# Peptides against a protein of PDB entry 5ONS: the designs that were tried, part 177

Target 1, 181 residues: chain A of PDB entry 5ONS
Amino acid sequence: MFKKFDEKENVSNCIQLKTSVIKGIKNQLIEQFPGIEPWLNQIMPKKDPVKIVRCHEHIEILTVNGELLFFRQREGPFYPTLRLLHKYPFILPHQQVDKGAIKFVLSGANIMCPGLTSPGAKLYPAAVDTIVAIMAEGKQHALCVGVMKMSAEDIEKVNKGIGIENIHYLNDGLWHMKTYK

## One batch from the design tools (peptide; made by RFdiffusion4, then SolubleMPNN)

Design b2_p30_6_s4
Fold by OpenDDE base, seed 2:
Structure b2_p30_6_s4 (fold): chain B 181 residues (1-181), chain A 30 residues (1-30)
Amino acid sequence: as target 1 above (181 residues)
Amino acid sequence: SEEEEEKKKLEEEVKKNIEEAEKFLEEQDK
């Protein structure tokens, strides 16, 4: 989603959201990520305005005090930014790729099944379409936010093709954006 | 307060994670 993203070229505008819209978004976030509920007031304090950074390709980034929190495309599901995920790693279920897959993940490539089933990888139960954090062996930070294109069970059984779609990865355009005020 | 300490702890952890990530990226460029 952000492989060729540049703030200067791809950001269109930024709008402050109405209270009713914010409430709706918060409810959606809790629905998508139940574990975030106790933390949501910390992540999105009631006193702080919530903004949407509108980008090309129908991408919207939810921000509070310049911090990039979540993003979505075409009013689809919200994804946490890696920066937020680094603060709250429990927001997403995890998958771990092997060392060999790391360079490909960081190039924006989708994650192939063998990278999730090989030694050094860890595959945890997850249904298709689940948004997941992609971890690497020996690392404490997520490398990527992805979407399961196959269930964990099918990844293990089939062990070929795209297991996880790469949505947002370390060092992509969104990562480099850092903040937006 | 406990809440303040937890917040500081989280901020420190985040900082370390970001620094680790940046270092990792630098290593990949070699």
Scores: peptide ipSAE 0.223, ipTM 0.758, DockQ to the pose 0.210
Fold by OpenDDE base, seed 4:
Parts: sequence; structure tokens; C-alpha cells
Structure b2_p30_6_s4 (fold): chain B 181 residues (1-181), chain A 30 residues (1-30)
Amino acid sequence: as target 1 above (181 residues)
Amino acid sequence: SEEEEEKKKLEEEVKKNIEEAEKFLEEQDK
């Protein structure tokens, strides 16, 4: 999603959200990520304005005090930014790729099934379309936010093709935005 | 360097939230 993304070129505008809209978004976030509910007041303090950074290709980034928290495309599901995820690693279920897959993930490549079933990888139960944090062998911080294109069960059984779609990865355009006020 | 500073910041953020995350996970496992 952000392989060719650049803040200067791809950001259109920024709007401050009304309270009612913020409440709606918070509810959506809780629905998507039930475990985040106790943390939302910390992540999105009531006293702080919530903004949406509108980008090209229908990408929207939810921000508070310049911190990039979540993003979505075409009003689809929200994804946490890696920066938020690093602070709250439990927001997403994890999958772990092997050491050899790291360079490909960091190039924006989708995660192939063998990279999730090979030695050094760890595959945890997850349904198709689940948003997941991609960990890597020997690394402590998530490398990528992805979406299961196959269930974990199918990844193990089929072990061929795209297992997880790479949505947001370390050092992509979103990562380099850092902050936006 | 900026990269080192960012790395340290991330490490601090993770470290700060490890205990909370562990508690969270424990609660989820109940």
C-alpha cells in the first residue's frame, strides 16, 4: 500500500474530526481489535483532537497529536501503523517469518507460504482476512502489517502461493512519515 | 544517529509496554 508512498507527493489534506465521528471510529476499532478497548483512552485521549490525513488512492490515516495511529483504504478495515504496533504489540495477532523472508518483506513483497512453514517461522491459527503483525526470526519488532490471504490451516496444508499480503512494512512510505500535524 | 535514536525509542516503548502486554495476554488466556 505504501511502497511508492511519499508524504510530499501523496498527502492531499488533513481534517479534524467531530466528536461523533471519533466515537464511531473508536467503536469500529474496538470491533476490529477487541483487546484495544482498555488502551484507547491512552492511544486517543479524549482531550486531544483526532485528525484524518487524506492521501491519494483513498488512503486515510488517523492521527492524534501528530502521531500516526491507524490507516485504511477506501473506508475498509483499519490497520495499525507499525509505530503504534511497536508500542502496543498485542494489538494484532502475530505471525513469524523465517530469516530468509526478511529481505523480501522489507521490499514490500507478499509473504509466501513456505516462508511461514519453514524452520525459523512460526505460524499461529488465524482465519483468512485477519490483519496480522509479521514478526521475523531473531527480531523483536514487527516488520510488517499484513492480511492473511489464506487461513493458517490452509497455509500449512497447501504451502504454496501467497499466505499473507504485505500491507505496511518497515521503511515504507508510511513508516517514513513519522508524524503529521 | 537518527536511526539509533529511533531504535532506542522503539525499544523503550516496547519495554514500557511489555508488562502491560503480558497482563493483557494473561487476561485473554483466562
Scores: peptide ipSAE 0.031, ipTM 0.521, DockQ to the pose 0.060
Fold by OpenDDE base, seed 5:
Structure b2_p30_6_s4 (fold): chain B 181 residues (1-181), chain A 30 residues (1-30)
Amino acid sequence: as target 1 above (181 residues)
Amino acid sequence: SEEEEEKKKLEEEVKKNIEEAEKFLEEQDK
């Protein structure tokens, strides 16, 4: 999603959200990520304005005090930014790729099934379309936010093709954006 | 503090990951 993203070229505008809209978004976030509920007031304090940075290709980035928190495309599901995920790693279920897959993940490549079933990888139960944090062997912090293209069970059984779609990864255009106020 | 230590670890890990990404990209440009 952000492989060719550049803040200067791809950001259109920024709007401040009304309280009612913020409440709706918070409810949606809790629905998507139930575990975030106890932390939501810390992530999005009531006293702080919430903004949406509108980007090309219908990408929207939710921000608070310049911090990039979540993003979505075409009003689809929200994804946490890696920066937020690093602060709150429990927001997403995890999958772990082997050491050899790290370079490819960081190039924006989709994660192939063998990279999730090989020694050093750890595949945890997850349904298709689940948004997941991609961890790496020997690493503590997520390298990537992805979407399961196959269930964990099917990845193990089929063991070929795209297991997880790479949505947002370290050193992509969103990562380089860092802050926006 | 514990928070400072975790922040430092994160920064170091991120730096390493970025360096790996950059090296990989450079290799692809050859």
Scores: peptide ipSAE 0.093, ipTM 0.660, DockQ to the pose 0.057
Fold by OpenDDE base, seed 1:
Structure b2_p30_6_s4 (fold): chain B 181 residues (1-181), chain A 30 residues (1-30)
Amino acid sequence: as target 1 above (181 residues)
Amino acid sequence: SEEEEEKKKLEEEVKKNIEEAEKFLEEQDK
């Protein structure tokens, strides 16, 4: 989603959200990520305005105090940014790729099934379309936010093709934004 | 407060994680 993304070229505007919209978004976030509920007031303090950075390709980034928290495309589900995920790694279920897959993940490539079934990888139960954090052996921070294109069961069974779609990865355009005020 | 202390600890941990991530990226660029 952000492989060719540049803040200067792809950001259109930033708007401050109304209270009712913020409430709706918070509810949606809790629905998508139940584990975030106890932390949501810390992540999105009531006293702080919530903004949406509108980008090209119908991408919207949810921000508070300049911190990039979540993003979505075309009113789809919210994804946490890697920066937020590094603060709250439990927001997403994890999958772990092998060492050999790291360079491909960091190039924006989708995660192929063998990279999730090979030694050094860890494949955890997850349904198709689940948003997941991509980890790697020996790494303590998420490398990527992805979406299961196959269930974990099917990844193991079929072990061929795209297992996880790469949505947001370290060193992509969103990562380089860091903050937006 | 305890909450502020925990927040501070978390921020420090995050800072460390980001630094490690940046270091990792630098290593990958070589």
Scores: peptide ipSAE 0.209, ipTM 0.751, DockQ to the pose 0.188

Design b2_p30_7_s1 (from b2_p30_7, 19 letters changed)
Fold by OpenDDE base, seed 2:
Structure b2_p30_7_s1 (fold): chain B 181 residues (1-181), chain A 30 residues (1-30)
Amino acid sequence: as target 1 above (181 residues)
Amino acid sequence: SKEEEEKKKKEEMEKLEKEGEEREKEALAE
């Protein structure tokens, strides 16, 4: 989603959200990420305005005090930014790729099934379309935010093709995007 | 001040960029 993203070319505008809209978004976030509820007031303090940075290709980025927290495309589900995910790694369920897959994930490549079924990988139960954090074998920080294109069960059975779509990865255009206050 | 805020934003961005580089390096290291 952000492989060729440049804020100078791809940002359209920034708007401040109304209280009612913020409440709706918070409820949606809790629905998507139940574990975030106790932390939501810390992540999105009531006293702080919430803004949406609108980008090309119908991408919207939710921001508070300039911090990029969540993003969505075409009013679909919210994804946490890697910046937020690194602070709150429990927001998403995890999948772990093997060492060999790391360099490809960090280049924005989709995660192939073999990278999830090898001895160094850890594949946890997950349905298709589940938003997941891609962890690396023996590493601390999530490499990317992805979406399951196959169920974990099917990844193991088929073991061929794209298992997880790479949506946002470390040092992509979103990672390098400036803050918006 | 606005200038202080801009400076703070710049410093924060530099920190984030550095963190990104470090984390990528860590991820790629054996």
Scores: peptide ipSAE 0.463, ipTM 0.835, DockQ to the pose 0.060
Fold by OpenDDE base, seed 3:
Structure b2_p30_7_s1 (fold): chain B 181 residues (1-181), chain A 30 residues (1-30)
Amino acid sequence: as target 1 above (181 residues)
Amino acid sequence: SKEEEEKKKKEEMEKLEKEGEEREKEALAE
């Protein structure tokens, strides 16, 4: 989603959200990410305005105090930014790729099934369309935010093709995006 | 001051960028 994202060319505008909209978004975030509920007041303090940065291709980025927190496309589900995810690793369920897959993930490549089934990888139960954090063998920080394109079960059985779509990865265009206060 | 605020913002961005570099290095390290 952000592989060739350029802020200067791809950001359209920034809007401040109404209180009612913010409340709705917070509820949605809790529904999507139940583990975030105790932390939501810290992440999105009531006193602080919530803004959406609108980008090309119908991308919206939720921001508070300039920090990029979540993003979505075409009013779909919210994804946490890696910046947020690194602070709150528990927001997403994890999948772990093997050592060999790391460089490809960091280039924005989708995660192929063998990278999730090989020694060093760890594949946890997850349904199709589940938003997941892609962890790396022996590494601390999530490499990317992805979406399961196959269930964990099918990844193990088929072991061929794209298992997880790479949506947002470390040092992509979103990672380098400036703050919006 | 506004200038101090901009400076602080710049420093914060530099910190975040450095974190990105460090984390990528960590990820790619053998």
Scores: peptide ipSAE 0.477, ipTM 0.833, DockQ to the pose 0.061
Fold by OpenDDE base, seed 1:
Structure b2_p30_7_s1 (fold): chain B 181 residues (1-181), chain A 30 residues (1-30)
Amino acid sequence: as target 1 above (181 residues)
Amino acid sequence: SKEEEEKKKKEEMEKLEKEGEEREKEALAE
């Protein structure tokens, strides 16, 4: 999603959200990420305005005090930014790729099934379309936010093709934004 | 300590960023 993303080229505008809209978004976030509920007031303090950075290709980024928190495309599901995920790693279920897959993930490549089934990888139960954090063998921080293109069961059985779509990865265009005020 | 953990996390992230930059360059060169 952000492989060719550049802040200067792809950001259109920024809007401040109304209280009612913020409440709705918070509810959506809790629905998507139940584990975030106790932390949501810390992540999105009531006293702080919530903004949406509107980007090309219908990408929207939720921000609070310049921190990029979540993003979505075409009013689809919200994804946490890697920066937020690094602070709150429990927001997403995890999948772990082997050491050999790291370089590909960091290049923005989709995660192939063998990278999830090989020694050093850890594949956890997950349904298709589940948003997941891509962890790496020997690393503590997520490399990528992805979406399951196959169930964990099918990844193990088929063990070929794209298991997880790479949505947002370290050092992509979104990562480089860091903050937006 | 919390500070040490934060430093370690930061260092790991910085390492990953550098690795990511390198891999991105490699990918772009292909």
Scores: peptide ipSAE 0.140, ipTM 0.638, DockQ to the pose 0.041
Fold by OpenDDE base, seed 4:
Structure b2_p30_7_s1 (fold): chain B 181 residues (1-181), chain A 30 residues (1-30)
Amino acid sequence: as target 1 above (181 residues)
Amino acid sequence: SKEEEEKKKKEEMEKLEKEGEEREKEALAE
């Protein structure tokens, strides 16, 4: 999603959200990420304005005090930014790739099944279309936010093809955006 | 050559991996 993303070229505008819209978004976030509910007031304090940064290709980034929190495309599901996920790693279920897959993930490549089933990888139960944090062998922080393209069961069984779609990864355009006010 | 291309790809991947590791450390420090 952000492989060719550049803040200067791809950001269209920024709007401040109304209270009613913010409430709706918060409810959606809790629905998507139930574990976030106790933390949501810390992440999105009521006193702070919530903004949407609108980008090309129908990408929207939810921001508070310039911090990039969540993003979505075409009003689809929200994804946490890696920066938020690093602070709150429990927001997403995890999958772990092996060391060999790291370089490919960091190039924006989709995660292939062998990278999730090989020694050093850890595959946890997850349904297709689940948004997941991609961890890596020997790394502490998530390298990527992805979407399961196969269930964990199918990844293990079939063990070929795209297991997880790479949506947002370290050093992509969104990562480099860092803040936006 | 194919060999040069493979070498270049390897170097690029190693660079990306190192950059990722650095960013991970930065994220920890922030």
Scores: peptide ipSAE 0.040, ipTM 0.448, DockQ to the pose 0.080

Design b2_p30_7_s3 (from b2_p30_7, 19 letters changed)
Fold by OpenDDE base, seed 4:
Structure b2_p30_7_s3 (fold): chain B 181 residues (1-181), chain A 30 residues (1-30)
Amino acid sequence: as target 1 above (181 residues)
Amino acid sequence: EEEEKKKKLEEEKKKLEEEGKKRQEEAEKL
């Protein structure tokens, strides 16, 4: 999603949300990420304005005090930013790739099934279309936010093709954006 | 045996999630 993204070229505008819209988004976030509910008042304090940064390709980034929290495309599901996920690593279920897959993930490549089934990888139960944090062997912080393209069971059984789609990764255009006020 | 492996992985996932929450709660107390 953000491999060729640049803030100067790809941001269109920024809008401040009404209280009713913020309430709706908070409910959607709790539905998508039930474990976030106790933390949501810290992530999105009631006193702070919530903004959407509108980008090209129908990308929207949810921001509070300039912090990039979540993003979506075409009003689809919300994804946490890696910056938010590093603060709250439990927002997403984890998958772990092996050491060999790291360089490919950091280039924006999709995660192939062998990188999830090999020694040093850890594959946890997850359905298709589940948004996941991509961890790596010997690394503490998530490298990527991805989407399961196969179930964990199918990844193990088939062990071929794209297991997880790479959506957002370390040092992509969204990562480099850092803040938007 | 496959079901037992699945259960073990789900328990490990749950443990990681709870450890993540605990670390956050500890950070809020500092």
Scores: peptide ipSAE 0.029, ipTM 0.516, DockQ to the pose 0.045
Fold by OpenDDE base, seed 5:
Structure b2_p30_7_s3 (fold): chain B 181 residues (1-181), chain A 30 residues (1-30)
Amino acid sequence: as target 1 above (181 residues)
Amino acid sequence: EEEEKKKKLEEEKKKLEEEGKKRQEEAEKL
């Protein structure tokens, strides 16, 4: 999603949200990420304005005090930014890739099944279409946010093809967009 | 310049991790 993203070229505008819209978004975030509910008042304090940064390709980034929190495309599901996920690592279920897969993940490549089933990988139960944090062997921070293209069970059985789609990764265009006020 | 960028990134990650671990421990106690 953000492989060729540049803030200067790809941001169209920024809109401050009304209180009613913010309430709707908060409810959607709790539905998508139940574990975020106790933290949502800290992540999105009532006193702080919530903004949407509108980007090209129908990308929207939810921001509070210039911090990039969540993004979506074409009004689809919200994804946490890696910056938010590093602060709240429990927001997403984890998958761990092997050491060999790290270079490819950081290039924006999709995660292949062997990188999830090999020694040093850890594959946790997850359904298809689940948004996941991609961890790596010997690393403490998520390398990317991905979407399961196969269930964990099917990844183990088939062990071939794309297991997880790479949506947002460390050092992509969104990561380089540190703040937006 | 690349090494300085790498160091700043590692420091930022470490800070976020320490903050995240505290919050995770608090979340696991709930």
Scores: peptide ipSAE 0.032, ipTM 0.568, DockQ to the pose 0.073
Fold by OpenDDE base, seed 2:
Structure b2_p30_7_s3 (fold): chain B 181 residues (1-181), chain A 30 residues (1-30)
Amino acid sequence: as target 1 above (181 residues)
Amino acid sequence: EEEEKKKKLEEEKKKLEEEGKKRQEEAEKL
């Protein structure tokens, strides 16, 4: 999603959301990520304005006080930013790739099944279309936010093709954006 | 009071992270 993203070229506008819209988004975030509920008032304080940064390709980034929190495309599901996920790693279920996969993940490549089943990888139960944090062997922080293209069970059984779609990764255009006020 | 609230939230965060790790470890044993 953000492989060729640049803030100067790909941001169209920024809008401040109405209170009713913010309430709807908060409810959606709790539905998508139940574990975020106790933290949502810290992440999105009621006193602070919530903004949407509208980008090209129908990307929207949810921001509070310039912090990039979540993003979506075409009004689809929200994804946490890696910056938010590093603060709240429990928002997403984890998958761990092996050391060999790291360079490919950090280039924006999709995660292939062997990178999830090999020694040093860890594959956790997850259904298709689950948004996941991509961890790496020997690293504490998520490298990527991805979407399961196969179930964990099917990744183990088939062990071929794209297991997880790479959506957002360290040092992509969204990561480099850092803040937006 | 704000510092105490922050401390409680950090303690809760740590618990959630520890619980998450336990669930992961349990899933790795299956």
Scores: peptide ipSAE 0.027, ipTM 0.546, DockQ to the pose 0.088
Fold by OpenDDE base, seed 3:
Structure b2_p30_7_s3 (fold): chain B 181 residues (1-181), chain A 30 residues (1-30)
Amino acid sequence: as target 1 above (181 residues)
Amino acid sequence: EEEEKKKKLEEEKKKLEEEGKKRQEEAEKL
């Protein structure tokens, strides 16, 4: 999603959200990420305005006080930014790739099944279409936000093809954006 | 106090991960 993203070229506008819209978004976030509910007032304080940064390709980024929190494309599901996920690593279920996969993940490549079943990887139960945090062997922070293209069970059984789609990764265009006020 | 907050956060993380897995397993049975 953000491999060729640049703030100067790909940001169209920024809008401040109405209170009713913010409430709707908060409810959607709780529905998608039930474990976020106790933290939502810390992540999105009621006193702070919520903005949407509208980008090309129908990407929308939710911001509070210039911090990039969540993003979506074409009114689809919300994804946490890696910056938010590093603060709140429990927002997403985890998958761990082996050391060999790290370079490819950081290039924006999809995660292949062998990178999730190999020694040093850890595959956790997850359904297809689940948004996941991609961890790496020997790393503490998520490298990527991805989407399961196969269930964890199918990844183990088939062990071939794309297991997880790479949506957002460390040092992509969204990571480099850092803040938007 | 920071260590106690960290422990509590780790316990909450583990609980949320376990609850998340259960919900996924229930959704796959439907």
Scores: peptide ipSAE 0.030, ipTM 0.533, DockQ to the pose 0.041

Design b2_p30_8_s1 (from b2_p30_8, 15 letters changed)
Fold by OpenDDE base, seed 2:
Structure b2_p30_8_s1 (fold): chain B 181 residues (1-181), chain A 30 residues (1-30)
Amino acid sequence: as target 1 above (181 residues)
Amino acid sequence: SEWEKRRKEQEELLKKLEELVKKGLYKPLE
């Protein structure tokens, strides 16, 4: 989603959201990520305005005090940014790729099934379409935010093709935005 | 089952991470 993303070229505008809209978004976030509920007031303090950074290709980024928190495309589900995920690593279920997959993940490549079933990888139960944190052997921070394209069980059984779609990864265009005020 | 074991492992992992965050012991990348 952000492989060719550039803040200067791909950001269209920034809009401050109304209270009612913010409330709706918070409810959606809790529904998507139940574990975030106790932390949501810290992540999105009521006293702080919430903004949407509108980008090309129908991408929207939720920001609070310049911090890039979540993003979505075409009004689909929200994804946490890696920067938020690195602060709250428990808000997504994890999947771990082997060392060999790291360079490919960091190039924006989708995660192939063998990279999730090989020694060094850890494959945890997850249904298709689940948003997951992509971890790696020997790395404590998530490399990528992805979406399960197969269930964990199918990944292990079939062990061919794309297991997880790479949505957002370290050093992509979104990562390099850092902040937006 | 193996999958149940993995589920429990994941659950414990996430809880431990949350505890680390609560204690301020989990550092994000800069």
Scores: peptide ipSAE 0.745, ipTM 0.960, DockQ to the pose 0.930
Fold by OpenDDE base, seed 4:
Structure b2_p30_8_s1 (fold): chain B 181 residues (1-181), chain A 30 residues (1-30)
Amino acid sequence: as target 1 above (181 residues)
Amino acid sequence: SEWEKRRKEQEELLKKLEELVKKGLYKPLE
């Protein structure tokens, strides 16, 4: 989603959200990520305005105090940014790729099934379309936010093709955006 | 089952991470 993303060229505008809209978004976030409920007031303090950065390709980034928190495309599900995920690594279920897959993930490539089933990888139960944190063998922090394109069971069974779609990864355009005020 | 074991492992992992964050023992890259 952000492989060719550039803040200067791909950001259109920024709007401040109304209270009612913020409330709706918070409820949606809790529904998508139940684990963030106790932390949501810390992530999105009531005293702080919530803004949406509108980007090309119908991408919207939810920000508070310039921090990029979540993003979505075409009003689909929200994804946490890696920067938020690194602060709250428990808000997404994890999948771990082996060492050999790291370079490909960091190039924006989708995660192939063998990278999730080989020694060094760890594959946890997850249904199709589940948003997951992509961890790496020997690394502490998530490399990528992805979406399961196959169930974990099918990944192990079939062990061929794209297991997880790479949505947002370290050093992509969103990562380099860093903040927006 | 194996998958149930992995499910429990995942749950424990996430709980441990939350506790680390709560105690300020988990730091982001930046």
Scores: peptide ipSAE 0.743, ipTM 0.960, DockQ to the pose 0.877
Fold by OpenDDE base, seed 3:
Structure b2_p30_8_s1 (fold): chain B 181 residues (1-181), chain A 30 residues (1-30)
Amino acid sequence: as target 1 above (181 residues)
Amino acid sequence: SEWEKRRKEQEELLKKLEELVKKGLYKPLE
């Protein structure tokens, strides 16, 4: 989603959200990520305005005090940014790729099943379309935010093809955007 | 089952991470 993303070229505008809209978004975030509920007031303090940075390709980034928190495309589900995920690594279920997959993940490549079933990888239960944090063998912080394209069970059984779609990865355009004020 | 084992492992992992964050022991990348 952000492989060729550049703030100067791909950001269209920024809008401040109304209170009612913010409430709706918070409820949606809790629904998507139940574990975030106790932390949401810290992540999105009531006193702080919430903004949406509108980008090309129908991408919207939710920001508070310039911090990029979540993003979505075409009004689909919200994804946490890696920067938020690094602060709250428990808000997504994890999947771990082997060392060999790291360079490909960091190039924006989708995660193939063998990278999730090989030695060094760890595959946890997850249904298709689940948003997951992609961890890597020997690394503490998530490398990528992805979406399960196959269930964990199918990934292990079939072990062929795209297991997880790479949505946002370390050092992509969104990562380098860092803040937006 | 193996999958239940993995589920429990995941649950424990996430719980531990949350505790680390609560204690300020988990630092993000700069």
Scores: peptide ipSAE 0.742, ipTM 0.959, DockQ to the pose 0.926
Fold by OpenDDE base, seed 5:
Structure b2_p30_8_s1 (fold): chain B 181 residues (1-181), chain A 30 residues (1-30)
Amino acid sequence: as target 1 above (181 residues)
Amino acid sequence: SEWEKRRKEQEELLKKLEELVKKGLYKPLE
């Protein structure tokens, strides 16, 4: 989603959200990420305005105090930014790729099944379309935010093809967009 | 089952991470 993204070329405008819209978004976030509920007031304090940075390709980035928190495309589900995920690594279920897959993930490549079933990888139960944090063998911080394209069971059974779609990864265009005020 | 074992492992992992964050022991990348 952000392989060729840059702030200068791909950001269109920024709007401040009304209270009612913010409440709706917060409820949606809790529904998508139940584990975030106790932390949401810290992440999005009531006293701080919430803004949406509108980008090309129907991408919207939710920001508070310049911090990029979540993003979505075409009114789809919200994804946490890696920067938020690094602060709250428990808000997404994890999948772990082996060391060999790291360089490919960091190039924006989708995660192939063998990278999730090989020694060093850890595959946890997850249904298709689940948003997951892509962890790496020997690394503490998530490398990528992805979406399951196969169930964990099918990844293990079939062990061929794209297991997880790479949505947002370290050092992509969104990552380099550190803040937006 | 193996999958149930993995589910429990994941649950414990996420719980431990939350505890680390609460204690200020989990630091983001610089």
Scores: peptide ipSAE 0.743, ipTM 0.959, DockQ to the pose 0.907

